# Designs tried in a protein design run: peptides against a protein of PDB entry 4HTP. Part 181

Target 1, 231 residues: chain A of PDB entry 4HTP
Amino acid sequence: SQTVASHVPFADLCSTLERIQKSKGRAEKIRHFREFLDSWRKFHDALHKNHKDVTDSFYPAMRLILPQLERERMAYGIKETMLAKLYIELLNLPRDGKDALKLLNYRTPTGTHGDAGDFAMIAYFVLKPRCLQKGSLTIQQVNDLLDSIASNNSAKRKDLIKKSLLQLITQSSALEQKWLIRMIIKDLKLGVSQQTIFSVFHNDAAELHNVTTDLEKVCRQLHDPSVGLSD

## One batch from the design tools (peptide; made by RFdiffusion4, then SolubleMPNN)

Design b2_p25_6_s3 (from b2_p25_6, 13 letters changed)
Fold by OpenDDE base, seed 2:
Structure b2_p25_6_s3 (fold): chain B 231 residues (1-231), chain A 25 residues (1-25)
Amino acid sequence: as target 1 above (231 residues)
Amino acid sequence: DKEEQERYRKLWAELMAEAKERLAK
């Protein structure tokens, strides 16, 4: 069955997140999120025009926007150190070179950017001159790869974890990888609260999540912003 | 189907552009 996530470029989600992060005001941050959300809902309506009972929802995107609320997917078992080593290998960076040292010592303030402790930003600057300008992954494909990573982590299949990570990295731009890293580490640094995201999604979303702790259920039951829990 | 994929890609792009224009105001 076709899903919205199978057609939405991951790049567009990342661009939206980038705009949210760069926006200073709450209202502007909300606007950028709403732009993506409204587009998703309209696309859903077009895609499922002749199908009234579908399970498709905003969940594939929401679980990437609020990765700390993920309960379906198990732990990735991936830390910054692992990613640093992977990038050094993949990009063939000299181990004693400036870029390799930046990745490995990401917690130490180095340079003028003030990105100490933000591995994703450090990675972005290393990747920017070396990676594709535009990625090719959809949101569905990203989630499938992340599912694979989590599953293989549980199964202790390190080789397969690496394989999935390489697929993510090689098919993503520097910007997409920045956000992907933040999704994996579960810290997007958007500057907007979880409550705000839920409130924009649906008026009853925060309440339903507080009761169920099930993000998919929240997205499915409250897919229509005009239909409440008591409806 | 590549043609269908392109059609939906175009639709998505149009919807995003429309949303940006509508909400920029």
Scores: peptide ipSAE 0.683, ipTM 0.952, DockQ to the pose 0.641
Fold by OpenDDE base, seed 4:
Structure b2_p25_6_s3 (fold): chain B 231 residues (1-231), chain A 25 residues (1-25)
Amino acid sequence: as target 1 above (231 residues)
Amino acid sequence: DKEEQERYRKLWAELMAEAKERLAK
């Protein structure tokens, strides 16, 4: 069956995350999240207007927004050093060049932007002049590729991991890759707490998650903001 | 269906634009 995630551009999620990160106040951060969430819920209603008891929910997006709460997908086995090497190879960066060294030594200050220790930001600036302006991936496609990476990591198929990573990279803008990296590393640096995200999603979301530790269940059971746990 | 996919793409874009406008007030 069709899902909302199969129609929502990954670029739009990344743009939302970027707006949240750049926002200074909690209220503004919440507003940007609400814009995306409300759109998702409305789209869900339109897509599934003739279908009852669908399992589709905000889960495909939520698991990317709160990647540290992921329990379904196993470990990717990907670290910053692996990504650095991959980018150097893919972009044909000179090993002794400035950009390659920035990626490899991402923890060392370069004096450019003060992004030491934030690999995703360092990667962004390297990628910005080298990548396409807008990606073509949907949220579903991103999740499928991430599922593939996790599965192949478990199966110790490094070649297939690389293949999926290349698909993600080559079909994503620099901004999308910045956020994708943060999703893989499981640190989005949004400046808004997990509790705030849950609170905006549904009044009972934090409680249900605390009990079940099941992000998909939270998203499915509390899809409708007007229907509570006790209903 | 390519046409159906395009309709849904447009719908999503409209919903996002509407949400931005609504929440900006």
Scores: peptide ipSAE 0.681, ipTM 0.951, DockQ to the pose 0.698
Fold by OpenDDE base, seed 1:
Structure b2_p25_6_s3 (fold): chain B 231 residues (1-231), chain A 25 residues (1-25)
Amino acid sequence: as target 1 above (231 residues)
Amino acid sequence: DKEEQERYRKLWAELMAEAKERLAK
């Protein structure tokens, strides 16, 4: 069956996250999130207009926005050092070159940007002149690939992990990869709290999550902002 | 099919644009 996530470009989520991160005020951050969320809900209504009892929800996006709350997908087993080595190989960077060293030594300030300790930002600037301008992946496809990575990590199939990572990388812009890295590492640095995200999503979201710790259930049961837990 | 996919892609883009306009006020 069709899902909203199968139609929403991953690029649009990343652009939203980028806007949120760059926004200085809480209200502005909330506005950008609401823009994406409202669009998602309206699209859901259009997509499922003649269908009742669908299980489709905001969950595919929410689990990427709040990756630290992921419980369905197991650990990726991916760290910054692995990604650094992968990028060096993929981009054919000289191992003793400036960009390779930046990736490997991302914790040490080496450039003009205050990005020390943020691997995703270091990677972004290395990738920006080397990657396509716009990715082609949907949110569904990203989640499928991330599922594959987690599954193969559990199975200790490093070759297949690499394969899925390469699919993600080769079909993503530098900006999308920046956010993908942060999703994998589970630190988005949005500057907005989990509580705020839940509050914007639904008035009862924080409460339901506190009880169930089930992000999918939260998204599914509270899909409609006008329908509460007591309804 | 491809036509349907394109239709929904356009719809999504429109919804995003509308949301930006609405919430910018």
Scores: peptide ipSAE 0.679, ipTM 0.950, DockQ to the pose 0.685
Fold by OpenDDE base, seed 5:
Structure b2_p25_6_s3 (fold): chain B 231 residues (1-231), chain A 25 residues (1-25)
Amino acid sequence: as target 1 above (231 residues)
Amino acid sequence: DKEEQERYRKLWAELMAEAKERLAK
């Protein structure tokens, strides 16, 4: 079926997350999230104008924004060390070169950037001069690839995990990959709380999530900000 | 449908631009 996520560029979500992260104040962070959310809701209305009772919701985006609350997808089985090795191979980096060592020793980086312990930021600077300027993936495609990774991890198919990761990497900009890494590791470092994200999405979202622990249910039942949980 | 995809791509871009302008005030 037709979904909003199949039309929304992953790059636009990443740009929004980047703006949120760079914003200093809570109000400014909220504004950037609201810009994306309102656009999503309006697009939903346009896309489904002649279709009633659709199950489409903000869930495809929400599960990427709050990856620590993911319950549908099984574990990826991916850590920073695996990603480092993959990037070294993919980018054909010399094993003893500066960039390879930065990725492998991301916890104790040497350099001008204060990015110690943040693998995604280390990767970003390595990728920036080497990757596409603009990615081509939609949010749906990203979720499909992440689903594939989780499924293949459960099935212990390392070759297929690598294949999906390569597709994510080769079709993404450096900025998009920075955020993909953070989504996989489940730490976005947005500087805004889970409670704030829920409160902006819907006044009853935090309460419903506390009861159900189901992000999809929260996004679907509270899709309309004007319709409450008790309505 | 290539034409449909292009139409929706443009619509999304317009909505994002409009939201940015509206919320900046």
Scores: peptide ipSAE 0.682, ipTM 0.952, DockQ to the pose 0.637

Design b2_p25_6_s4 (from b2_p25_6, 17 letters changed)
Fold by OpenDDE base, seed 1:
Structure b2_p25_6_s4 (fold): chain B 231 residues (1-231), chain A 25 residues (1-25)
Amino acid sequence: as target 1 above (231 residues)
Amino acid sequence: DAARQEALRAEWARLMAEAEERLAA
């Protein structure tokens, strides 16, 4: 079935997140998120113009923006050390080389950028000269691959986890991978709170989430910003 | 079907371009 997420490039979400992160003020951060959300809702109306009773919502994007609230998808079982080793292998980096050591020792300040402790930023600079300029994945495809990783982690299929990770990596730009890593590690570092994200999405979103802890239900039930919980 | 899919891809691209214009103003 057709969903908004199946048409939205993952690159566009990442570009939005990048702009939010780079914005200095709360108001500017909110503005970038609001514009993406509004575009999503407008596209939803166009996509489902002749369809009734659709369950499509902002959920596929929201669960990537607030990955710490994920309840449907089980744990990935992926840490920074695993990703470091994977990148070293995939990029054929010398084990004792500068880039490999940066990835493995990401907690120790080694550069001038002040990115110590942020594995995603360190990975970005290693990947930038080595990756595609533009990725090819949609938000739906990213979620499908993440679902696969979680499922295979539960099934203890390490080889299949690696396969899905390789698909994500080989079809993503350096910038997209930066944000993908942060989504997997569940720390986006946007500089805006969960409450702010909910408040921009819908006035009643925080309340409904506090009661249900179901992010999909929040996105589906409060899809229309003009229709409240009491309506 | 192909024509509809292309139209939808173009629609999203248009929406994002318009958003960028508003953000730049």
Scores: peptide ipSAE 0.684, ipTM 0.951, DockQ to the pose 0.834
Fold by OpenDDE base, seed 2:
Structure b2_p25_6_s4 (fold): chain B 231 residues (1-231), chain A 25 residues (1-25)
Amino acid sequence: as target 1 above (231 residues)
Amino acid sequence: DAARQEALRAEWARLMAEAEERLAA
């Protein structure tokens, strides 16, 4: 069966996240998230207009927005160092070159940008002049690849992990990769709290999550903002 | 159905465009 996530470009989520991050005020950040969410819900209605009791929900997006709450997918086993090495290899960066060193020493201020300690931002600037491909992945495809990475990490299949990572990277823009990295590392740096995200999603979302610790259940049960937990 | 898939892609694009318009206002 089709899902909203199978139709929504990952690029659109990333653009939304970028706008949220760049917004100064809480209200502006909320507005950007709300518009994306509302669009998702409207699309859901259009996609499933002839079907009742579907299990499709905002979960595929929510688990990327709040990756620290992921409980279904096991650990990726991926850290900044691994990604740095992968990018050095993929981009054929000289090991002693400026860009390679930036990636490997991301914690140390080395450039004009105040991005020390933010690997994703450092990677973005390395990728920006080198990544000419427009992103083509849907949210569903991103999640499928992330599932693969987690599964293969559990199975200790490093070769397959690399394969999935390469697929993600080669089909993503620099901006998309910035956010993908943050999703993998589980720190989006949006400037809004988890509570704020939940509050915008549904009035009862935080409460339900506190009880169940199940993000999918939260998204599914509270898909309709007008239907409360007690209803 | 290819036609339906195209319509769905167009629908999402429309929704996002409308969202952008609201955000710009």
Scores: peptide ipSAE 0.685, ipTM 0.951, DockQ to the pose 0.858
Fold by OpenDDE base, seed 3:
Structure b2_p25_6_s4 (fold): chain B 231 residues (1-231), chain A 25 residues (1-25)
Amino acid sequence: as target 1 above (231 residues)
Amino acid sequence: DAARQEALRAEWARLMAEAEERLAA
């Protein structure tokens, strides 16, 4: 069956995350997240107008926004050094060149951007002049590829991991890859707490998550902001 | 069907455009 995530471009989530990150105050950050969430819920209603009893929810997006709470898929087994080497190979960067060295030595400041220690930002600036301007992946497709990576990591199939990573990279803009990297590394640097994200999603979300530790259950049971746990 | 799929794609695009308008205000 169709899901909201199968229709939502990954680019739109990334644009929202970018706006949240750039927002200076908590209120502004919340505003950007709320607008995306509300759009998702409205689309859900349109998609499922004749099928009210569905399991579809905000979970596909939520698990990317709060990747540290992911419990369904296994570990990716991917670190910054692996990604650096992959990008150097894929982009055919000279190994002794400035861009390759920036990726490999991302912890050392190289310029005035102040991005030292943030691999995703370093990668973004390397990718920006080299990547597509617009990606083509949906949120569902991104999650499917991430599932593949995790599964193949467990199976120790490095070749298939690389295949899925290449698909993610070649079908994503520099901005989308920035956020994808942060999702994989599980550090979005949004400047808003997990508690705030849950509070905006639903008043009972934090409580239900504390009890169940099941992010999908939280998203499914509390899909409607007007329906509480006690209902 | 293709027509419904296109309508759904358009619906999401509309929702996002409206959200952007609200955010810009």
Scores: peptide ipSAE 0.684, ipTM 0.950, DockQ to the pose 0.889
Fold by OpenDDE base, seed 4:
Structure b2_p25_6_s4 (fold): chain B 231 residues (1-231), chain A 25 residues (1-25)
Amino acid sequence: as target 1 above (231 residues)
Amino acid sequence: DAARQEALRAEWARLMAEAEERLAA
């Protein structure tokens, strides 16, 4: 069956997240998120026009926007050090070179951008001159690969974890990888609260999540902003 | 159906373009 996530480019989500991060005020951040969400809902209606009782929802995107609330996937088992080593290998960076050292020592304030401690930003600047300009992955494909990583981590299949990571990396721009890293590490640094994200999504979203802690249920039950919990 | 898939891709692209226009206004 078709899902919205299978048609939405991951690049578009990342661009939205980038705009949210760069926005200075809460209202502007909300505006960017709202426009993406509204587009998603409109597309959902078009995609499922003649179908009732679909389970498709904003969940595939929401779980990437609020990765700290992810409960369906088990742990990825991925840390910054692992990613650093992977990038050094993949990009064939000299181990004693500037870029390799930046990735490995991302916590040390050495750069001119003030990105110390934010591995994703350090990675972004290393990747920017080396990666494709626009990725090719859909949100569904990203989630499938992340599911694979979590599953294989549980199964202790490091080789398959690497395979999935390589697919993610090689099919993503530097910007997309920045956000992907943040999703994996579970810290998007959007500058907007979880409560705000929920409030924009649906008036009852925070309440339902507080009770159920089930992000999928929140997205599915409150897919329609005009239908509340009490309805 | 390839035609339907392309139409859906175009629909999403249209929606995002419209969103960008609203954001730019």
Scores: peptide ipSAE 0.675, ipTM 0.948, DockQ to the pose 0.870

Design b2_p25_7_s1 (from b2_p25_7, 12 letters changed)
Fold by OpenDDE base, seed 2:
Structure b2_p25_7_s1 (fold): chain B 231 residues (1-231), chain A 25 residues (1-25)
Amino acid sequence: as target 1 above (231 residues)
Amino acid sequence: SSEDEKELEELRARFEEKIAEAEAK
C-alpha cells in the first residue's frame, strides 16, 4: 500500500526535530511542528485523492516523535553501551582514543559542549566528520528497520539486530543518527510536552489517547483536524 | 535564524514537489 511515510525522507523529520529543539520559545517550537504536520496532511490528500477510506495517517511519524507512547513494537533491548561499542567497531575507532572514550564514558563530562549524559549528542559530534552528509532512508524504511530490531530482540536474534542497526547507521547522516538514537532510547529532548504535541495535532488527541492509549487510533481517527471525536 | 528559515523553505519546496507529482497522476 502507498503511504505518505514511504515518500517522506527521514532526514526531513530529523531536520524538523532539530529546528524544534533549537527553538527557545514554545510558540516557535509549535510552529515548526505544525509546518511539518500541515505539509504531511496536504501530501496525504494529494496522494490519496482518488482513494477513500485509507488507513494511512500521521502514525509513522508520530510514533517516532512520541516514542515513549509506542505500544505496537516490543522493546528494542538497545542501550547506550551497546551503541557505543557498535560505533567503535563500525568507525574503527581506537579503543583508547578520545572519541571511543567519549562514547563509552558519555555520562562523564569530557568536553566543552555540556552534553554529559546525552549519548545522542556525543555520538553526533563523533559521527559528524565520519559519515554521510545526507541519508537515504524514508520514514517508512526507518520504521521497518525498527520493527525488525524489536522483533529480533524478542526472538533473541542478536546478529539480526546488529544487521538492522548497521543498515540504519550506514544510510544515515550524523544528524539523522542523533535523532534515531533518541528515538530508540525514547527521549527526544524537544523541550515541548506530550500535551503540546497532541494539542497541535488535534484538539481531541489528548483525550482520545488518555482513553485508548492507542497512538495509531489517535492518528487515524483524528487525521482531519476539522472532525472531532463527537462527529 | 536565517539558516533555519532556509531549511524550512527547502522542506516546503520538497513537499510541494511531491504534492504536484501526486496530483499529476
Scores: peptide ipSAE 0.379, ipTM 0.861, DockQ to the pose 0.923
Fold by OpenDDE base, seed 3:
Structure b2_p25_7_s1 (fold): chain B 231 residues (1-231), chain A 25 residues (1-25)
Amino acid sequence: as target 1 above (231 residues)
Amino acid sequence: SSEDEKELEELRARFEEKIAEAEAK
């Protein structure tokens, strides 16, 4: 479909999230998020310049930034242990090797990075020397694959879940996979609150979400930062 | 950092390209 998300690389979202995470202080974190959001909105306006009342919005990105608020897709049924085993298999890591053990025992400190308990970071360092440098997935494609995972989890189709996961993994850089993992486990560790994200998106976003609990509705109704709930 | 600014500029450039393409249609 003709959406902004179908044109924006997932890598661009991930690089933005990386900048946010690394930034010190709320103001700098907000700046990076705002830059991405503003660019998104500008592209939206250009893409849909001849179309009124489109349903396209920031929702495809927002649901990845605030995955704990996801209500459209059901649970993935994926935990760190499953991902660890998948990576060991996919990367053909020796079971008794250092990297396999890091993934399986991610909660135990094994190195100097101090990333114990953060599976995504552990995975990142294992993946970095082993995967492609630049991913090929758009934000829409990532969401489509995540939808597939959730749907197939509900249907108890483990084979299809694995297929979709493999597509995500094989078409993503280590950095993209770090963030993808965090999206799946629903903990981005950005260092900014949900309320801050909403406040940057739109002044009325938090209120509308509190009432509706519908993230898509929030993104669609409040797509224009200059148009409020009562307008 | 300077690296962050470079990455941000590249991001902007990619969006600008997409915008230009969309406007040309």
Scores: peptide ipSAE 0.386, ipTM 0.863, DockQ to the pose 0.931
Fold by OpenDDE base, seed 5:
Structure b2_p25_7_s1 (fold): chain B 231 residues (1-231), chain A 25 residues (1-25)
Amino acid sequence: as target 1 above (231 residues)
Amino acid sequence: SSEDEKELEELRARFEEKIAEAEAK
């Protein structure tokens, strides 16, 4: 069956996250998230207009927005140092060069942007002049690749992990990779709380999540903002 | 910013197109 996530570009999620991050006020951050969510729900209704019994929900996006709440997908086993080494190899960066050192020593303030400790931002600036301007991955495809990474990490298949990472990287823009890194590291730095995200999604979302700790159940059961838990 | 609003409008347009395609089936 078709899913909304199979039609929505990962770039569109990333651009939304970028707007949220750049917004200074809580209200503005909420507005950007709400707009994406509302559009998603409208598309869901259109896509599934003749099918009432579907499991499709906002879950594919929500699990990327709140990666710290991921329970279905196991640990990636990926750290900043691994990504740094991968980028150095992929981009053929001189090992003793400025950009390679920035990636490896991301905690040290060596850059002009003041991004010390934020690996994703450091990577972004290294990638920006070297990567595609527009990615080709859908949200579904990103999740599939992330599933592969987690599965292969559990199986201790490092070569296959690298393969999936390369697929993600080579098909993503610098901006998309910035957010992908943050999703993998599980720190989006959006400036909004988990509770705020849940409250915008559905009035009962925080409560249901507190009870079930199942993000997919939250997204499926509370797909309709007008239908509560007691209904 | 005006740039942010433009990007938002483009996002809306892409979703509207997808919705229209889905409704046409």
Scores: peptide ipSAE 0.398, ipTM 0.867, DockQ to the pose 0.948
Fold by OpenDDE base, seed 4:
Structure b2_p25_7_s1 (fold): chain B 231 residues (1-231), chain A 25 residues (1-25)
Amino acid sequence: as target 1 above (231 residues)
Amino acid sequence: SSEDEKELEELRARFEEKIAEAEAK
């Protein structure tokens, strides 16, 4: 069946996350998230206008926004060091070069940007001048690739993990990769709490998640912000 | 920022286009 996620570019989620991160106040952060969510819901209604009882929901996006709550997809088995080595190889960076060293020693400040300890930001600046193509992935495609990575990690298929990572990287802009890295590492640094995200999504979301620990169930059951658990 | 507002408006426009396409089917 058709999903909203199959139509929404991953770039649009990333730009929203970027705006949230850059926003100083809680209210402004909430506004940016709400705008994306409301647009998603409106599109959902239009896409499924003739189909009731669909399983489609905000879950594909929510699981990327709150990756630490992932329960369906198992661990990726990917760390910053693995990504650093992959980028060095893929970008053919000199091992003793400035950019390679930045990636490998991301915890130590080596530049003027003050991004020490934030691998995704360091990677962004390395990637920005080297990414020549616009990202082409939808949210669904990103999730499919991440599912593949997790599945292959569980199966100890390192070669297939690398294949899926390469597909993600080669079809993503520098900004998209920044956020993708943060999703994989499970730290988005948005400056907004999980509780706030849930509260904006639905008044009953935090409670339902606390009971079920099932993010997909939360997104499906509370898809309509005007319909509560007791309704 | 003004640039952020512009990007937000562009995002809205893309969704509006998608909605219009879906409604036309």
Scores: peptide ipSAE 0.409, ipTM 0.874, DockQ to the pose 0.943

